# Designs tried in a protein design run: peptides against a protein of PDB entry 6TME. Part 261

Target 1, 324 residues: chain A of PDB entry 6TME
Amino acid sequence: NRLKRAYIALQAWKKAFYSDPFNTAANWVGPDVCSYKGVFCAPALDDPSVLVVAGIDLNHADIAGYLPPELGLLTDVALFHVNSNRFCGVIPKSLSKLTLMYEFDVSNNRFVGPFPTVALSWPSLKFLDIRYNDFEGKLPPEIFDKDLDAIFLNNNRFESTIPETIGKSTASVVTFAHNKFSGCIPKTIGQMKNLNEIVFIGNNLSGCLPNEIGSLNNVTVFDASSNGFVGSLPSTLSGLANVEQMDFSYNKFTGFVTDNICKLPKLSNFTFSYNFFNGEAQSCVPGSSQEKQFDDTSNCLQNRPNQKSAKECLPVVSRPVDCS
Target 2, 324 residues: chain A of PDB entry 6TME as posed
Amino acid sequence: NRLKRAYIALQAWKKAFYSDPFNTAANWVGPDVCSYKGVFCAPALDDPSVLVVAGIDLNHADIFGYLPPELGLLTDVALFHVNSNRFCGVIPKSLSKLTLMYEFDVSNNRFVGPFPTVALSWPSLKFLDIRYNDFEGKLPPEIFDKDLDAIFLNNNRFESTIPETIGKSTASVVTFAHNKFSGCIPKTIGQMKNLNEIVFIGNNLSGCLPNEIGSLNNVTVFDASSNGFVGSLPSTLSGLANVEQMDFSYNKFTGFVTDNICKLPKLSNFTFSYNFFNGEAQSCVPGSSQEKQFDDTSNCLQNRPNQKSAKECLPVVSRPVDCS

## One batch from the design tools (peptide; made by RFdiffusion4, then SolubleMPNN)

Design b2_p25_4_s1 (from b2_p25_4, 17 letters changed)
Fold by OpenDDE base, seed 1:
Structure b2_p25_4_s1 (fold): chain B 324 residues (1-324), chain A 25 residues (1-25)
Amino acid sequence: as target 1 above (324 residues)
Amino acid sequence: SEDEYLESLHNKALEKTRAQLEAER
């Protein structure tokens, strides 16, 4: 039966624990898996008279170990939360059998390998958190074809370009931060109809920001800091009617920071420090507003404190990048 | 092959983790 399979899976997993500092699996004894700490049972969706393992929550258990293939026997699991452990190795492909997977959180572990493509096999997945691991390689374009609500990829070793399929994503939150992504932000980004928060911090992204960013009407957080972006800020950024937090710091932007951007109606914080901007509107000056915080530090602005020297600015400002 | 690569990565990761745990003891 289903619980017997779950027992096999959970016992295999317990055996795969190298360290269990809090003795989380101490009660993982006997066939009554529904009594196991961190294991949650519910009536099966296909038969309410049958009890199945529907969820795992081992968050913050500091367990060292790996995920054995036998976890594929947990076919009724919809919630898999094992963040803040020391699980290592590769995500087993046998998890493809968990067709009810709804939330998958393996964040803050020691997983390795390419993007866990098994996540693409889950038709009902809404929440994917694989941040703070050691995943590598390129993102499969198909990740953004899924009807996900949240995609957390930050703090890994992902590389290559961001897929053009990003525009197909229905996610409200997407994080790319602290990876090795390169290339330009796809122009299709403007098609992310449900996007509220997107974070590109600390990658190797370059090129001009696409004008299509201005189509992100629902975005509240847009952080593109610590990359290699060039050119002027798109004038279409004036369309970000709901943006509250915006960060373009630590790039190679040039040109003029316009009034239309700094006067965005919901803007609370706008950081554009450590670039090569050579002008800013009065509304962009730090201290010009009580409701908004600005940082214009380390640019090429005249009559502002803490700016780059003429020697540093001239070579860049004199050779502006045309993004048209 | 991809499977061989993944297995190699897996085994190396496990070894590293075990070694780290041993060093902490």
Scores: peptide ipSAE 0.532, ipTM 0.944, DockQ to the pose 0.021
Fold by OpenDDE base, seed 5:
Structure b2_p25_4_s1 (fold): chain B 324 residues (1-324), chain A 25 residues (1-25)
Amino acid sequence: as target 1 above (324 residues)
Amino acid sequence: SEDEYLESLHNKALEKTRAQLEAER
């Protein structure tokens, strides 16, 4: 009996709660699991006459505890949302039995350990959110082989290069922000055919931006701020026909910010502050457009306010990195 | 704020995913 298995799983989970400040699991009593708060039942896909646990939503419950292996008995769950809790430990490997998993959101918890590779076992997964945890180590290249729509990795402890397999990703949104990613952005990034939004904020990324970024025709948001990028902005950025928000602030970029970038047709905000740019086109000057906002603060620009001193600029500007 | 921005991305993505799921049912 599927509901009996669900009962075993849910009771094991309740037992794994250390604190339930809102008494979310107070009604988790008895065999009628479909009445449990945060538990949602639906007709089984293979037999509409059978009711199964299809979803879990414990978002914002502030529950402290861990995920017990018995959760693997919830084999009919397609939606698993437990964000904004205080769950700790690792994601159980037993969740590999949840072959219908479609949305997995464990964000804003206290999970630790390596990337939860069990997520790679789910054939139908479209939404993966593991942001705001303490996951560490390398990002497995296989994550980008998955037919995901959304990948949220931000605010973790991932420490690796970005896999070259990123170009295989079908995701429309990917966040890397606030990790410890290092190395260069792979040239394969330009092959992300469905990408709309990508965020690299606050990592240890370095090197030159790959020219292939300009191939991201569907990108509306590109944020690479707060890294260690060097060299000039690729001229191919003129190909970002749909970019609305672009941020390169807090890097070590040099060279000239061109008209071709600042005149992008959909560009709304372009922030390139806190770099070492030594020139900009008139179209890049803040206030030059009513429709576009620019920030050129703290660069090496002549005749602009709030720029770096000559002492700060000279050592960097005089030794530009050649990205060719 | 940056956190609010990231949250907005999350919500937007979730909405899209949910819509897709409903369309496939």
Scores: peptide ipSAE 0.340, ipTM 0.872, DockQ to the pose 0.853
Fold by OpenDDE base, seed 3:
Structure b2_p25_4_s1 (fold): chain B 324 residues (1-324), chain A 25 residues (1-25)
Amino acid sequence: as target 1 above (324 residues)
Amino acid sequence: SEDEYLESLHNKALEKTRAQLEAER
């Protein structure tokens, strides 16, 4: 009996709660699991006459506890949302049995350990949100082999380089922000055919931006701020026909910010502050457009306000990194 | 704010994913 298995799982989970401030699991009593708060039942896909637990939504319940292995008994769950709780420990490997997993949101918890590789076992996974946790180590390259729509990795402890497999990703949104990613952005990034938003904020990324970024025709948001990028902006950025928000602030970029970038047709906000740019086109000047907002603060620009001193600029500007 | 932006991305993506799920069913 699927509901019996669900009952076992849910009771084990209730037992794994250290704190339930809102008494979310107060009604988690008895065999009628479909009446449990945050538990949603639906007809089974293989047998519409059978009711199964298809979804869990415990978002914002502030529950402290862990995910017990018995959760693997929830084999019919396609939607698992436990956002904004205080769950700790690791994601159980037993969740590999949840082969219908479609949306997995464990964001804003206290999960630790390596990337939850169990997520890679879910063939139908489209939405993965593990942001705001303490996941650490390398990002498995296989994550980008998944047919995901959304990948939220931000605010974790991930290290190492971004996998070259990123180009295989079908995701429309990927967040790397606030991790410890290092190295260069892979050249394969330009192959992300469905990419709309990508955020690299606040990592240890370095090197030159790959020219292939300009191939991201569908990207509306590209944020690479707060990294260690060097060199000039790729001229191929002129290919970002749909970019609306672009942020390269707080890097070590040099060179000239060109008209071809600042005149991008959909560009609404372009922030390139806190770099070492030594020139900008007139179209890049803040206030030059009513439709576009620019920030050129704290660069090495002549005749612009709030720029770095010559003392700060000269050592860097005189030694530009050649990305060619 | 950055956090608000990231949250907006989350919500937008979730909505899109759910819409897709509904369309596939």
Scores: peptide ipSAE 0.384, ipTM 0.887, DockQ to the pose 0.828
Fold by OpenDDE base, seed 4:
Structure b2_p25_4_s1 (fold): chain B 324 residues (1-324), chain A 25 residues (1-25)
Amino acid sequence: as target 1 above (324 residues)
Amino acid sequence: SEDEYLESLHNKALEKTRAQLEAER
């Protein structure tokens, strides 16, 4: 009996709660699991005459506890949303039995361990949100082989390089922000044909930006701020026909910021502050446009306010990194 | 083993959470 299994799972989970400040699980009593707060039932896909637990929504419940292995008994769950809680520990491998998993949101919790590889076992997964946790280690390349629509990895402790398989991703949104990723952005990034938003903020990424970024025709948000990128901005960035928000601030970029970048047709905000740019086109100057906002603060620009000193600029500008 | 490592991490996290809750009360 599927609902009996669900009952066992949910009661085990309730027992794993250390604190339930909003008494969310107060009505988690008795066999009628479909009446439980945050539990949603639907007709089973294989037998419409049978009700099954199809979804969990405990978002914003501030529940402290962990995910017990018995959650693997929720084999009909397609939606698992438990963000903004205080769940801790490791994601149970028993969740591999949830083969219908479609959306998995465990964001803003206290989960630990490596990337939850159980997410790779879900054939129908479209939405993965594990941001704002304490996950660590390398990102498995296989994550980008998944037909995901969204991948949120930000605000964790992931390290190592970004897998080259990123180019295989069909995701529209990918966040890497506030981790410890290192190395270069893979050249394969240009193959992300469905990409709308990508965020690299606050990592240890380095090297030159790949020219292939300019192939991201659908990207609306590109944020590479607070890294260690070097060299000039690729001229191919002129290909970002739909970019609205672009941020390269707090890097080690050099060279000239061109008209072709600053005149991008959909560009609304372009921040390139806190670099070592030694020139900019007139179209890049803050205040030059009514529809665009620019920030050129703390570069090596002449005749602009709030720039770095010659002492700071000369050592870097005189030795530009060749990205060719 | 990986399983032992994960179990260790899990248990440590649980302990920290319980300790934190106790301190907040």
Scores: peptide ipSAE 0.471, ipTM 0.930, DockQ to the pose 0.021

Design b2_p25_4_s3 (from b2_p25_4, 18 letters changed)
Fold by OpenDDE base, seed 1:
Structure b2_p25_4_s3 (fold): chain B 324 residues (1-324), chain A 25 residues (1-25)
Amino acid sequence: as target 1 above (324 residues)
Amino acid sequence: SEDERLEELHNKALKKAREELEKER
């Protein structure tokens, strides 16, 4: 009996709650699990005459606790949304039994451990949100082999390089922000055919930006701010026909910010402040457009306000990094 | 083993969480 298994799982989970401030699980009593708050039942995919637990939504419940292994008994769950709680510990490997998993949102919790590799075992997964946790270590390259629509990794403790397999991703949104990623952005990034938004904010990324970024024709948001990138902006960025928000601030970029970049047709905001740019086209000057907002603060630009001193600029500008 | 490491990490996290809750009371 699937509902009986669900009952066992849910009761085990309730027992794993240390605090339930809103008494969310107060009605989690008895065998009628479909009446439980935050538990949603639907006809089974394999037998429409059978009712199964198809979804969990405990978002914003501020529940303190952990995920017990018994959650692996929820084999019919396709939607698992438990964001904005205080769940801690590791993600149970027993969740590999949830083969129908479609959306997995454990964001804004206190989960620890490496990347939850159990997510790789879900063949139908489309949405993965593990942001705002304490996950650490390397990203498994296989994550980008999955046919995901969205991958939220931001605000964790992930380390190492971004896998080259990123180019295989079909995701429209990928966030790496506020981790400890290092190394270069893989050249394969240009192969992300469905990419709309990518965020690298606040990592330890370095090197030159790959020219292949210019192949991201559908990207609307590209944020690489607060890293250690060097060299000039790729001329191929002129190919970003749909970019609306672009941020390269707080890096070590040098060279000239070109007219072709600043005149991108959909560009609304372009921030390149806190770098070592030594020139910009007139179209890049803040206030030059009513439709576009620019920030050129704290560069090595001549005849612009709020720039770095010659003492700060000279040692960097005189030794430009060749990205060719 | 990796499993043992994860179990230890899990238990440590749980302990910390319980301790934090006790402090909040």
Scores: peptide ipSAE 0.566, ipTM 0.949, DockQ to the pose 0.021
Fold by OpenDDE base, seed 2:
Structure b2_p25_4_s3 (fold): chain B 324 residues (1-324), chain A 25 residues (1-25)
Amino acid sequence: as target 1 above (324 residues)
Amino acid sequence: SEDERLEELHNKALKKAREELEKER
């Protein structure tokens, strides 16, 4: 009996709660699991006459506890939303049995360990949100081989390089922000055909931006701020026909910010402050357009306010990084 | 083993969480 298995799982989970400040699990009593707060039942896909637990929504419950291995008995769960809690420990490998998993949101918790590789075992996964946790180590390359719509990895402790497989991703939104990623952005990034938003904020990324970024025709948000990028902005950025928000601030970029970038047709905000740019086109000057907002603060620009001193600029500007 | 490592990490995290809750009381 599927509901009996669900009962066992949910009771084990209730026992794994250390604190339930809103008494969310107060009604988690008895065999009628479909009446449990945050538990949603639906007809089984293989037999519409059978009712199964298809979803969990415990978002914003502030529950302290962990995920026990018995959760692997929830084999019919397709939606698992437990964000904004205080769940800790590792994601149990027994969740591999949840083969119908479609949306997995464990964001804003206290999970630890490596990337939850169990997420790779779910063939139908479309939404993965593991942001705002304490996950660490390398990002498995296989994550981008999955047909995900969204990948939220931000605010963790992931390290190492971004996998080259990123180009295989069909995701519209990918966040890497506030991790410890290092190395270059892979050239394969230009192959992300469905990408709308990508965020690299606050990592240890370095090197030159790949020219292939200019192939991201559908990108509306591109944020690479607060990294260690060097060299000039790729001329191919003129290909970003749909970019609205672009941020390269707090890097070590040099060279000239070109007219072709600043005149991008959908560009609303372009921030390139806190770099070492030594020139900009007139179209890049803040206040030059009513439709576009620019920030050129703290560069090496001549005749602009709030720029770096010659002492700060000369050592960097005189040694431009060749990205060719 | 990797499983043993993860179990240890899990147990440490749980212990820490319990200790934090005790301090809040």
Scores: peptide ipSAE 0.533, ipTM 0.942, DockQ to the pose 0.020
Fold by OpenDDE base, seed 3:
Structure b2_p25_4_s3 (fold): chain B 324 residues (1-324), chain A 25 residues (1-25)
Amino acid sequence: as target 1 above (324 residues)
Amino acid sequence: SEDERLEELHNKALKKAREELEKER
């Protein structure tokens, strides 16, 4: 009996709660698991006459506890949303039995340890949100081999380089923000054919931006701010025909910001402040357009307000990085 | 803000995923 297995799993989970401030699990009593708050039942895919637990939504419940291995008994769950709680520990390997997993959201919790590799075992996974946790270590290259629509990794403790397999990703949205990723952005990034939004904010990424970024024709948001990128902006950025929001602020970029970038047809906001740019086209000047917003603050630009001193600029500008 | 933008992206992606799931069932 599938509902009996679900009952065992949910009762084990209730026992794993240290605190339930809103008494969310107060009605988690008895065999009728479909009446449990935050538990949703649907007809089974293999037998429409059988009712199964298909979804869990405990978002914003502020529950403290952990995920017990008995959750692996919830084999019919396709939607698992437990964001904005205080769950700790690791994601149980027993969740590999949840072969119908489609949406997995454990964001805004206190999970620790390496990347939850159990997520790689789910063949139908489309949405992965593990943001705002304490996951650490390297990102498994295999994450980008999955047919995910969205990958939210931001605000964790991930380190090492971004895998070269990123080019295989079919995701429309990927967030790397506020981790400890290092090294260069892989050249394979240009192969992300479905990419709309990518965010690298607040990492330790370095080197030159790959020219292949210009191949991202569908990207609307590209944010690489607060890293250690060097060199000039690639001329191939003129190929970003659909970019609306672009941010390169708080890096170590040098060179000239060109018309070809600032005149991108759908560009609405371009921030390149807090770098070492030594020139900009007139089209890049803040206030030059009513439709576009620019920020050129704290660069090495001549005849512009709020720029770096010559003392700060000269050591960097005199040693340009060749990205060729 | 940055957080608001990320939340918007999250909500948009979630909506899309749910719509696809409903079509498959």
Scores: peptide ipSAE 0.143, ipTM 0.759, DockQ to the pose 0.886
Fold by OpenDDE base, seed 4:
Structure b2_p25_4_s3 (fold): chain B 324 residues (1-324), chain A 25 residues (1-25)
Amino acid sequence: as target 1 above (324 residues)
Amino acid sequence: SEDERLEELHNKALKKAREELEKER
């Protein structure tokens, strides 16, 4: 009996709670699991006459505890939302049995360990949110082989390079922000055909931006701020026909910011502050457009306010990095 | 703020995913 298995799982989970401030699991009593707060039942896909646990929503419950292996008995769960809790430990490997998993949100918790590779075992997964945890180590390349719509990895402890497989991703949104990623952005990034929004904020990424970024025709948000990028902005950025928000601030970029970038047709905000740019087109000057907002603060620009000193600029500007 | 922007992205993505799920049903 599927509901009996669900009962075992949910009771094991209740037992794994250290704190339930809102008494969310107070009604988790008896065999009628479909009446449990945060538990949602639906007809089984294979047999509409059978009721199964199809979803869990414990968002914002502030529950302290861990995920016990018995959760693997929830084999009919397609939606698993437990964000904004205080769950700790690792994601159980037993969750590999949840083959219908579609949305997995464990964000804003205290999970630790390596990337939860069990997420790779779910064939139908479309939404993955593991942000605001303490996941660490390398990102498995296989994550981008999955047909995900959204991948939220931000605010973790991931390190190493971004996998070259990123180009295979069908995701519209990917966040890498506030991790410890290093190395270059893979050239394969230009192959992300469905990409709308990508955020690299606050990593240890370096090198030149790949020219292939200009192939991201559907991108509306591109944020590479707070990294160690060097060289000039790729001229191919003129190909970002739909970009609305672009941020390259707090890097080590040099060279000239061109009209071709600043005149992008959908560009609303372009921040390139806190770099070492030594020139900008008139179209890039803050206040030059009513429709576009620019920030050129703290560069090496002549005749602009709030720029770096010559002493700070000269050593960097005189030794431009060749990205060719 | 950056956090607010990320939350907006999250919410938008979640909405899209749910809409797609509903279409598949």
Scores: peptide ipSAE 0.211, ipTM 0.788, DockQ to the pose 0.847

